Peptides against a protein of PDB entry 4AID. Designs and how they scored, part 148

Target 1, 242 residues: chain A of PDB entry 4AID
Amino acid sequence: FDIKRKTIEWGGKTLVLETGRIARQADGAVLATMGETVVLATAVFAKSQKPGQDFFPLTVNYQEKTFAAGKIPGGFFKREGRPSEKETLVSRLIDRPIRPLFVKGFKNEVQVVVTVLQHDLENDPDILGMVAASAALCLSGAPFMGPIGAARVGWVDGAYVLNPTLDEMKESKMDLVVAGTADAVMMVESEIQELSEEIVLGGVNFAHQQMQAVIDAIIDLAEHAAKEPFAFEPEDTDAIKA

## One batch from the design tools (peptide; made by RFdiffusion4, then SolubleMPNN)

Design b2_p23_2_s4 (from b2_p23_2, 8 letters changed)
Fold by OpenDDE base, seed 5:
Structure b2_p23_2_s4 (fold): chain B 242 residues (1-242), chain A 23 residues (1-23)
Amino acid sequence: as target 1 above (242 residues)
Amino acid sequence: AKEQYEKWKEFNKKIEEAKKKLE
């Protein structure tokens, strides 16, 4: 097996991005680890457009499978078959920043599946899932203008904290999730407790700065493991409206 | 659309050039 791995220190934790061992049948597949939290992201895209397809058919599914449920807070009661509220929310968190980064005119079906394999009760798999999904898409050859990075920012004891632990988050006055490219913030989701707009904006900037290391790590992994780009050329939609 | 496509192609080129340096 040709396993490629990138390891970085990120927010005082080791982030590992690995490809080539699992889900090799996918267009892109990345095993991402932070602490003892482990996620598998898989990207699959159709090699043709369906007849009459008028929109971009992207599906993002984040799932915390039952085998990990014993290590996931509240996971013991996950009914097989319906996404939990958390799974639905995290699926949207992953979808939001990646959807606009597909080349316009690409209308082939894309499926991104993020599966939590392990949870350490410290590192939330949502951020890790966003990173893994980005990496999987960059490896896939799909016309995706990534990578994206992602970060959670807390505000603890008057300071920004990158990817606070679940315990640190109990003391945090901010739960700020940011996703972006190297050049732009693509998504912000925030829960704030009595903080100034200045602190929140500073948190967005802090997140965007801190995620650059992740973006660079995904690029490094892609340089070693990306598939050939899909032979796609957008129809010149400007020529049709003339 | 064209600008996005060009940006994606530039990224692909960068990755391809990097791969060639690793071979």
Scores: peptide ipSAE 0.421, ipTM 0.889, DockQ to the pose 0.886
Fold by OpenDDE base, seed 1:
Structure b2_p23_2_s4 (fold): chain B 242 residues (1-242), chain A 23 residues (1-23)
Amino acid sequence: as target 1 above (242 residues)
Amino acid sequence: AKEQYEKWKEFNKKIEEAKKKLE
């Protein structure tokens, strides 16, 4: 197997991005690890547009496998066949920042699947899932103008904390999830307890700065492992409406 | 739209150039 791996230190933790071992039938596939939390992201895209397709058909599915769910807080309520509230929320967190980064006029079906394989009870798989999805898309050859990075920011003892553990989050006055490119913030989601707007904006800036190392790691992995870019030319009519 | 497409093309070109340096 031609396995490519990128490893970085990120917020005092080791982040590993790996491709080439698993899900080789996908256009892009990344195994991402932080601590003992492990996710698999896969990206698949159609090579043609469906007749009469008028919108961009992106589907994002975040899922926690039952074998991992026995360790996941709230995992006890997995009714077979319906996403949990967490799975639905994280699917949206991944969808929101990636959707606007596809080339305008691209209306081929795209499916991103993020699967939690292991959970360490310290590192939340949501941020890791966002990073892995970004990396899988960059490897796929799809007309995606990523990568995105992502970060969670806490506010503990009057300081910003990058990707707080689940235990540190109990003491945090902020749960701030940020996703962005090298140049721009694309998404902010926040739960805030009695903090000033200045502290929140500072948290967004902190997140955007800290995610650059992840963006650079995805670029480096893509340089070594990405598929050839899909031959796509947007029709002039769709390019002008933007 | 055009600016976004050009950014994508530039990114893809950098990836292709990097691959050729590794071959």
Scores: peptide ipSAE 0.011, ipTM 0.331, DockQ to the pose 0.761
Fold by OpenDDE base, seed 3:
Structure b2_p23_2_s4 (fold): chain B 242 residues (1-242), chain A 23 residues (1-23)
Amino acid sequence: as target 1 above (242 residues)
Amino acid sequence: AKEQYEKWKEFNKKIEEAKKKLE
């Protein structure tokens, strides 16, 4: 097996991005680890557009497998069929920043699946899932103008904290999730307790600075393991709705 | 997509202005 791995220190934790061991049938597949939290992201895209396809058919599914969910606080053995509220929310968190980065006019079906394989009860799989999904798309050859990075920022004891643990988050006055490219912030989600706009804006800046190491790690992995870019020429038809 | 991008462009401008105040 040709296994490619990138390892970085990120916010005092080891982030590992690995490809080539599992899910080799996908266009892109990344096993991502932070602490002892482990996720598998897979990206699959159709090589043709369906007749009459009028919108970009991107599906993002974040899933907490029952074997991992049994360790997750409040992870009751969910019946196999319906996504949880958390799974639905995290699927949207992953979808939002990646959807705008596909080449305009690309209407081939794209499926991103993020599966939580292990949870350490300290590192939330959502940020790791965002990073893994970005990496899997960059490896896939899909016309995706990533990578994106992602970070969570807390405010604990009057300081910014990168990717606070679940226990540190109980003391945090801010839950700020940021996603972006090297050049731009693409998404901000925030829950804030009585903090100034200046502190929040500083938190977004802090997140964007800290995610550069992740973006660089995804680029380095892609340089060594990406598939050939899918030859896509957008048809002129979408030029009319601008 | 475009409207969201313009919102983030304006937000990114505010961030760059905030960075300059923190320096």
Scores: peptide ipSAE 0.032, ipTM 0.580, DockQ to the pose 0.030
Fold by OpenDDE base, seed 2:
Structure b2_p23_2_s4 (fold): chain B 242 residues (1-242), chain A 23 residues (1-23)
Amino acid sequence: as target 1 above (242 residues)
Amino acid sequence: AKEQYEKWKEFNKKIEEAKKKLE
């Protein structure tokens, strides 16, 4: 088995990105670990466009496995066959920053599936899921202009905290999720309690700076494990309608 | 693998440059 692994220290935690063990049938597959939280991201894309396809058919599904749900608060309320509110929310958080990064004119079906395999009750799988999805897409050969990084920023005891634990988040005056490329912020989602705009903007900047290490880690993994890029050229006509 | 990824980066760069020329 040709297993490639990248390990970094990130916000005082070990982030591991691994490929080549699980889901080898996918175009890209990454097992990501932070603390004892473990997610599997898979990316699969169709090698042809469906006749008459007029929109980009991206589907992003975040799911928490039932065996992991025994540790996840509210995980027992998973009605079989429908995503929970959390799963729906996190699926959107992953979708939002990646969707605009596909090459215009690419209308092949893309499915990204992020599965929580383990939860440590400290590290939320959402950020890890965003990172893993980005990595899986970068490995897949799909025309994805990533990588993206992601970070959660808290405000605890008058300081920014990178990826606060669930317990630290109880004391945090900010829940700021940021995703971006090396060069740009792509998405901001924020819940704020009585903080100045200056602190929030500083949090976005902090997040974008801190995610560079993750972006670099994904690039390093891709340099070792990326598939051949999909042979795709956008038609000039699709570029003009922008 | 490195060569493959660099080719992909070049492709992505070319596409972004093409987009900017159309804006």
Scores: peptide ipSAE 0.284, ipTM 0.737, DockQ to the pose 0.050

Design b2_p23_3_s1 (from b2_p23_3, 16 letters changed)
Fold by OpenDDE base, seed 3:
Structure b2_p23_3_s1 (fold): chain B 242 residues (1-242), chain A 23 residues (1-23)
Amino acid sequence: as target 1 above (242 residues)
Amino acid sequence: MERLEERYRELVERLRAAYAARA
């Protein structure tokens, strides 16, 4: 196996991004680890557009499989075949920041699958899933204007906390999930308890600053392991502004 | 938008060069 790995310290935790061991049939595949939480992201894209395709067919599926469920709080018997509420929410959370970053006019089918392989009961796999999906897309050669980073920010004892543990989140007055590129915030999702707008805006800025190390780590991994970029010329859509 | 597209083009060229160097 030609295994490429990037490791960084991130918010006092080790983030590992690995490729080349698993899912080699995908265009991109990344194992991401933070603590003992492990996710697999795979990206697959069609090399041609379907006849008559009028919209961008992106599908994002986040899954917490039953073998990981023994380590997931409340991960009782998921009825086979339907996503849980959590899986649906996290699938949307991953979809939202990546969908607008595909090159305009690209209408080839894209499938992103994020699978939770292990949960440590401390590190939520949602942020890790966002990072892994971004990395898998960058490795795939798809016309994706990423990478994105992602971060959760808490507010504990009057300070910002990067990617608080599930236990730290119980004491947090903020659950702020941010995703963005190196240059811009693409998505914010927040649950706030009696905090000023200044603290919340400061949290967004803190998240965006802290995710730069992740973006750089994805780029470094891509320089060592990415497939050749797919040659895609955007259709000159200037004709639809009439 | 323009900065994102510029950064994307630069990244694509870096990744293409890196791919060619590994081939």
Scores: peptide ipSAE 0.613, ipTM 0.941, DockQ to the pose 0.922
Fold by OpenDDE base, seed 1:
Structure b2_p23_3_s1 (fold): chain B 242 residues (1-242), chain A 23 residues (1-23)
Amino acid sequence: as target 1 above (242 residues)
Amino acid sequence: MERLEERYRELVERLRAAYAARA
C-alpha cells in the first residue's frame, strides 16, 4: 500500500490526514484522526456529464456507523434507514462551503461520503469530517477550487478556544463553526449566548487564521498523493453575457 | 472570484507537476 500521511499539531491536538490504506475504489479517500475520533471521507465524481443535466449534482452524506454508535451521543436512537438530526446538520455543514467551490459549468455527478469510524467523546467528528471531505476532494482530481479548512470556536472564561472538547462546550458561550479557503470565509454557523458582535466577528477571524495550518496540510498531502487533475475548462462566462 | 480562480490554476499546475514527478 502506498500510504501517505500528514500530521500537524492543531489547537493542542494532533491532526492526522492519511490516504492509500482504505477506500481505494474512490477518486479520493482520507482517514482523518484527531485524538481518538476517526473519520473516513470519500469523494467520487463522474468523468462525464449526463445528457440534459442542468444543475450541479453534488451529494454530501455524513454518517455515524452503528459500530461507533456506542460511543456517539444519541447513536442509540438511530432508526434504521433515516439520517439522524445530527447527520443531516453535519451533511449541510460540509455541503455549504464546498458547493460554491466547484469550477463553474462543471455538472458531473459528485458524491462525498463522510463516515465516523470512532468517537472519543471529546473531539466532535463534524469539524474533522469537514477537513477530511476537503482533503478527499483535493486528492480526487475533481475540479474543486479548494482546499477548505474548518474550525469550531468556543468562548470560555473570556477567551477564544479552538475546537473545544464536548466538555468545554458545556461552559462555552459560543458554538461558532467556520469554513473557508486560504483567502475567504465561505460559511459561518453559530449558536451564541449573550455575546457582542465584536466577539463573534473576532471568533470568525480567529477561526480563519487557525484553519490555515489545515489548508496547508491538505495541500502538502495532495502534492504527495493527489490524482491527476481532471481536465475541465470553466464555461467562458463572458460568452454568456453577450 | 478572479483570485480564487488564479489560486486554483496555480494549485492545479502544482498538483499536475507533482503527479508527473511520481509517475
Scores: peptide ipSAE 0.545, ipTM 0.923, DockQ to the pose 0.878
Fold by OpenDDE base, seed 2:
Structure b2_p23_3_s1 (fold): chain B 242 residues (1-242), chain A 23 residues (1-23)
Amino acid sequence: as target 1 above (242 residues)
Amino acid sequence: MERLEERYRELVERLRAAYAARA
């Protein structure tokens, strides 16, 4: 097994990104761990476009395994086959920042699957899932202009908190999820309780600064483990329609 | 768009170089 691992300290927690052990048939596969929360992200892409494909066919599927979900409060008996509300929401949170980062004109089918393997009841797997999906895409060779980083920011006792625990979030006046590249914020999702716009904007900046370590970790992992980039040249015809 | 494309090219070149060094 050619296992590559990157470990960083991130917000007072150990983030581990690992590839080469699991899902080796995927184009990219990353096992990500923060605390005792563990997710597996896989990226698979078609090597050709379907005839008549007019849109970019990206599918993102976040899934919590039943044994992990059985520890999560509100782990509804997932009727086999329909995503929960949480799974639907997190799938969208992962989709939103990655979708615009594919090379224009790339219309090959892409499937990203994030599976929660373990949940520690402290670290929410959504942020970890975003990071893992980004890493899996960077390893895959797909024409993805990543990596993205992601962070959750809380506001607890008059300070920003990076990736607050589920218990710290009960005391937080802000639930701010940010995703971005090294250079740009790509997505903001926020629930805010009576905070100034200045504090919120400061939270976005804090998130963007804190995610740089994750972006760098994904790049370092990719330098050691990425597949050869897929040879894709956009047809000149799509350049004229912008 | 141009900045994203430039950054993608830089990343792709880095990854190709790293891949070629491992092959």
Scores: peptide ipSAE 0.216, ipTM 0.773, DockQ to the pose 0.795
Fold by OpenDDE base, seed 5:
Formats: C-alpha cells, sequence, structure tokens
Structure b2_p23_3_s1 (fold): chain B 242 residues (1-242), chain A 23 residues (1-23)
C-alpha cells in the first residue's frame, strides 16, 4: 500500500490524516483519527454531467454503522436503514460549508460519505468528520475550492477550549462549531448559555485561528497524495447567448 | 470571492505540479 500520513498536535490531541489503505476505489479517501475516535471519509465525483442536469447534485451522508455499535454511544438502539437525528444533523453540518466551495457551473454528481468506525467516548466524531470530508475532497481532484478547517469551541472556567471532550462539554457554557477556509468563516453553529457577544465573537476568531493548522495539514497531505486536479472550465454561458 | 478564486488557482497549480513530480 502507498500509505501517506500527516500527523499534527491540535488542541493538545494528536490528529492523524491517512490515505492509501482503504477505499482506494473512491476518488478521495481519508482515515482521520483523534484520540481513539476514527472516521472514514470518501469522495466520489462523476467525470461528466448528466443530460438535463439543472442543479449541482451534491450528497453528503454521515453515518455511524451498526458494526461499530459496541464502540458508539447509543449504537445498540440504532435501527438499520434510517438515519438517526444525529446522523441527519451532522450530514447537514458537513454539507453547509462545502457546498458553496464548488466551482460555479460544476454540475457533475458528487457524493461524500463519512463513516464512524470507532468512538472513544471523549472525542465527538462530527468535527473529525468535517475535517476528513474536506481532506477527501482535496485528495479527489474535484473542483472544490477548499480545504475547509473546522473546530468546536467551549467556554470552561472562563477560558476558550478547543474541541472539548464530551465530559468538558457538560460544564461548557458554549457549544460553538465553526468551519471556514484559510481566509473566511463559512459556517457558524452555536448553542450559548448567557455569554456576552464579545466572548462569542472571540470564540469564532479563536476557532478560525486554530483551524489553520488543520488546513495546512490537509494541503501537505494533498501535495503528497492528491489525484490530478480534474480539468473543469465552466462553459461561458455568455458564449451561448451570442 | 476574488481571493478565494486566486487561492484556489494557486493550490490547483501546486497540486498539478506535485502530481507530475510523482508520476
Amino acid sequence: as target 1 above (242 residues)
Amino acid sequence: MERLEERYRELVERLRAAYAARA
């Protein structure tokens, strides 16, 4: 196997991004690990547009499979075949920041699948899933203007905490999820308990600063393992009006 | 918008060059 790996220290935890071991039939495939939480992201895109395609056909699916049920909180209660409320929410959380970053006019089918393989009961796989999806898209060669980074920010004992554990989150006055590019915040999702606007804005800035190391790690992995960028030029819609 | 497109073009050229160097 031609395995490429990037490892960084991120918020006092080791983040590992790996490609080349699994899902080699995908355009991009990344195993992401933080603590003992492990996710697989895959990206697949069609090399041509379907006749009559009028919208961009992006599908994003986050799933926690039953084979991992013994390593996922509540996994024993998951009914086969329907997404849980969590799986639906996290699929949307991943979709929101990536959808606007595809090159305008690209209408080839794109499928992103994030699968939780292991959960350590400390590190939530949602942020890890966002990072893995971004990395898989960058490795795929799809016309995606990423990478994105993502971070969760807590407020514990009067300080910002990067990617708090599930136990630290019980004491946190803030659940702030931020996703963005190196230059811009693309998405904010927040639940806040009686904090000032100044603390919340400071949390967004803290998240955006802390995700730069992840963006750089994805770029470094892509330089070593990405497929050739797919040649896509948007048809000049102005040339059809002449 | 312009900065995002510029950064994307730079990254694509960098990744294309890196791919060609591994081929």
Scores: peptide ipSAE 0.614, ipTM 0.941, DockQ to the pose 0.873

Design b2_p23_3_s2 (from b2_p23_3, 13 letters changed)
Fold by OpenDDE base, seed 3:
Structure b2_p23_3_s2 (fold): chain B 242 residues (1-242), chain A 23 residues (1-23)
Amino acid sequence: as target 1 above (242 residues)
Amino acid sequence: MERLEERYKELVERLKEAYEKRK
C-alpha cells in the first residue's frame, strides 16, 4: 500500500489526513481523523457528460454507518435505507461550499460520499467530513477549484474557540460553521445567542484564518498523492452575455 | 472569481508537475 499521510496540530487537536489504504477504486479517497472521530470521504466523477445533461449532477451523501452507531447518540435507531435528518443537513452543509467551485460548464456526474467510521463523542464529524470531502475532491483530479477548509467557532468565556467539543458547545453562545477557499469565505451557517454582529464577524474572520492550515495540509497531501488533473475546457459562457 | 481561477490554474500546474515527478 502506498499510504500518504499529512498530520497537523489544529486548534489544540491532531488532524490526520490519509490516503492510499481504503477505497482505492474511487477517484479520490481520504481518511480524516480528529481525536478519535474518523471519517472516510470518497469522490468519484464521470469522465464524460451524459447526452442531454443540462445541469451539473453533483450528489453529496453524508452517512453515519451502523458500525459507528455504538458510539453515536441515537445511532441504534437508524432505519436502513433512509438518511436521518442530521445526515440530510450535513450532506447539504458539505454540498453548499463545494458546488460553486466546480469549473463552469462541467456537467459530468460527481458523487461525494462521506462516511463516519468512528465517533469519539467530543469531535463532531461534520467539520471533519467537510475537510475530508475537500481533500478527496483535490486528490481525485476533478475540475474542482478547491481546496476548501472548514471550521466551527464557539464563543466560550468571552473568547473564540476553534472546533469546540460537544461539551464545550453546551457553554458556547455561538455555533458558527464557516467554509471557504484560501482567499474567500464560501459559506456561513450560524446559531447565535445574544452576541453583537462585531463578535460574529470576528468569528468568521477567526474561522477563515484558522482553516488556512487545513487548506495547506490538503494541498501538501495532493502534491504527494493526487491523480493527474482531469483535462476540462470551461464552457465559454461570455458569448451568451453579448 | 478571477483570483480563484488564477489560483486554481496555478494549483493544477503544481499538481501536474508533482504527478509527473512521482511516475
Scores: peptide ipSAE 0.596, ipTM 0.937, DockQ to the pose 0.873
Fold by OpenDDE base, seed 5:
Structure b2_p23_3_s2 (fold): chain B 242 residues (1-242), chain A 23 residues (1-23)
Amino acid sequence: as target 1 above (242 residues)
Amino acid sequence: MERLEERYKELVERLKEAYEKRK
């Protein structure tokens, strides 16, 4: 097995991105670990467009499967077959920043699946899932203008905290999730308690700065493990106006 | 948008070169 691994220190935690061990049938597959939280992201894309395909068919599916349920709060009550509210929300959270980053005119089917394999009850798998999905897409060769990074920012004791633990989040006045490219913020989701706009904007900037290390780690992993980039030329949007 | 497209093109070329070096 040609296993490639990138490890970085990120917010005082070890982030590990690994490929080549499992899900080798996917176009891209990444195991991401932070603490003892483990996710598997897979990316699969069709090599041709379906006849008459008029929209970009991206599906993102975040799953916290029953085998991880013993380590996931409320996991024992998950019925197989229907996404939980959390799974639906996190699927959208991953979809939002990645959807606009596909090359215009690309209408081949893309499926991203993020599976929580383990939860440590400290590190939320949502951020890790976003990072893993980004990495899996970059490894896949899909015409994805990533990578994206992602970060959660808390506000605890008058300071920004990168990826606060679930316990630290109870004391946090902010739950700020940011995703972006190296150059731009693509998505912000925020729950805020009695904080100034200045602190929130500072949190977005802090998140965007802190996610650069993740973006760089994904690129480094991709340089070692990515498939050949899929040859896709965007149809000149100028040729459709003639 | 242009900067994103430029960066993407640069990354694609780097990844192609890296792929060929691993082949």
Scores: peptide ipSAE 0.600, ipTM 0.938, DockQ to the pose 0.881
Fold by OpenDDE base, seed 4:
Structure b2_p23_3_s2 (fold): chain B 242 residues (1-242), chain A 23 residues (1-23)
Amino acid sequence: as target 1 above (242 residues)
Amino acid sequence: MERLEERYKELVERLKEAYEKRK
């Protein structure tokens, strides 16, 4: 197996992005690890558009499977066959920043699946899932104008904290999830307690700065492991309607 | 939008070159 791995120190934790060992049938597949939290992201895309396809058929599915669910807060309430509220929320958190980054006019089916394999009860798999999904898309060769990075920012003891633990989050006055490209913030989701707009905006900037190392790590992994970029030329008719 | 598209084009070319070097 040709296993490629990128490891970085990120917010005082080791982030590992790995490809080539599992899910080799996918267009892109990334195993991402932070602490003992482990996620698998897979990206698959159709090589042709379906006849009469009028919209971009992107599906994002975040799943915390039953083998991890015994370690996941709220895992006992998973009704067989329905996503939990968390799974639905995180699927949307991943979808929101990636959907606008596909090349305009691309209407081939794309499926992103993020599966939580392990949870350490310290590192939330949502951020890791966003990073892994971005990496899997970049490795796939899909016409995706990524990578995106993602970060959670807390506010603890009057300072920004990158990817605070679940325990640190209990003391945090901010739960700020940011996703973006190297150049732009694409998504913000925030819960805040009695903080100024200045602190929140500073948190967005802090997140965007701190995610650059992740973006660079995805690019480095892609240089070593990405498939050939899928040749996609948008039909001129969709370019002119911008 | 233009900067994103430019960066994407640059990345695609970089990834193509890297792919060809691995063949």
Scores: peptide ipSAE 0.595, ipTM 0.936, DockQ to the pose 0.875
Fold by OpenDDE base, seed 2:
Structure b2_p23_3_s2 (fold): chain B 242 residues (1-242), chain A 23 residues (1-23)
Amino acid sequence: as target 1 above (242 residues)
Amino acid sequence: MERLEERYKELVERLKEAYEKRK
């Protein structure tokens, strides 16, 4: 087993990104851990485009497995074969920032699967799932202009809190999820309770600053474990305007 | 967009070089 691991301290918690132990059949596979929450992200992409493919066929599936359901609120009510509302929402949350970062003209099938393996009831697996998906894509060699970072920001006792626990979130006046590249914010999702726009904008900036350590950690892991980048040249769309 | 594409190209070259060093 060639296991590569990156560990960082992030928001007062240990973030671990690991590859090479599990899901070796995927193009990229990352086991991500924060606290006792554990997710597996896998990325698989087709090496050719299907004939007549006119759109980019990206699928993102976030799932919480039944073996983790004893530690996941509402996990016992999972109807086999349909995503829960949470799984649907988190799948979209992961999809939104990654979809626009594929090289223009790339229309090969891409599948990202994020599986919650363990939940500690403190660290939400959504942020960890976003980070793991980004890392898995970066390791895969897919023409993905990542990595992305992600962060949740709370507002507790008049301060920003990076990735607040589920208990800290009860006291938070803000649930702000941000995803971005090193250079730009790609996605914001926010639930705000009676806060100024200034505090919210400051929260976006705080999130983007704090996610840089995650982006750097993914790049460092990729330098040690990424597959050969898939040779793909973007369609020269300027050549069609001539 | 231009900065993203430039940074992506730089990262791809860096990852190619790193991959070749691991062969």
Scores: peptide ipSAE 0.599, ipTM 0.938, DockQ to the pose 0.924

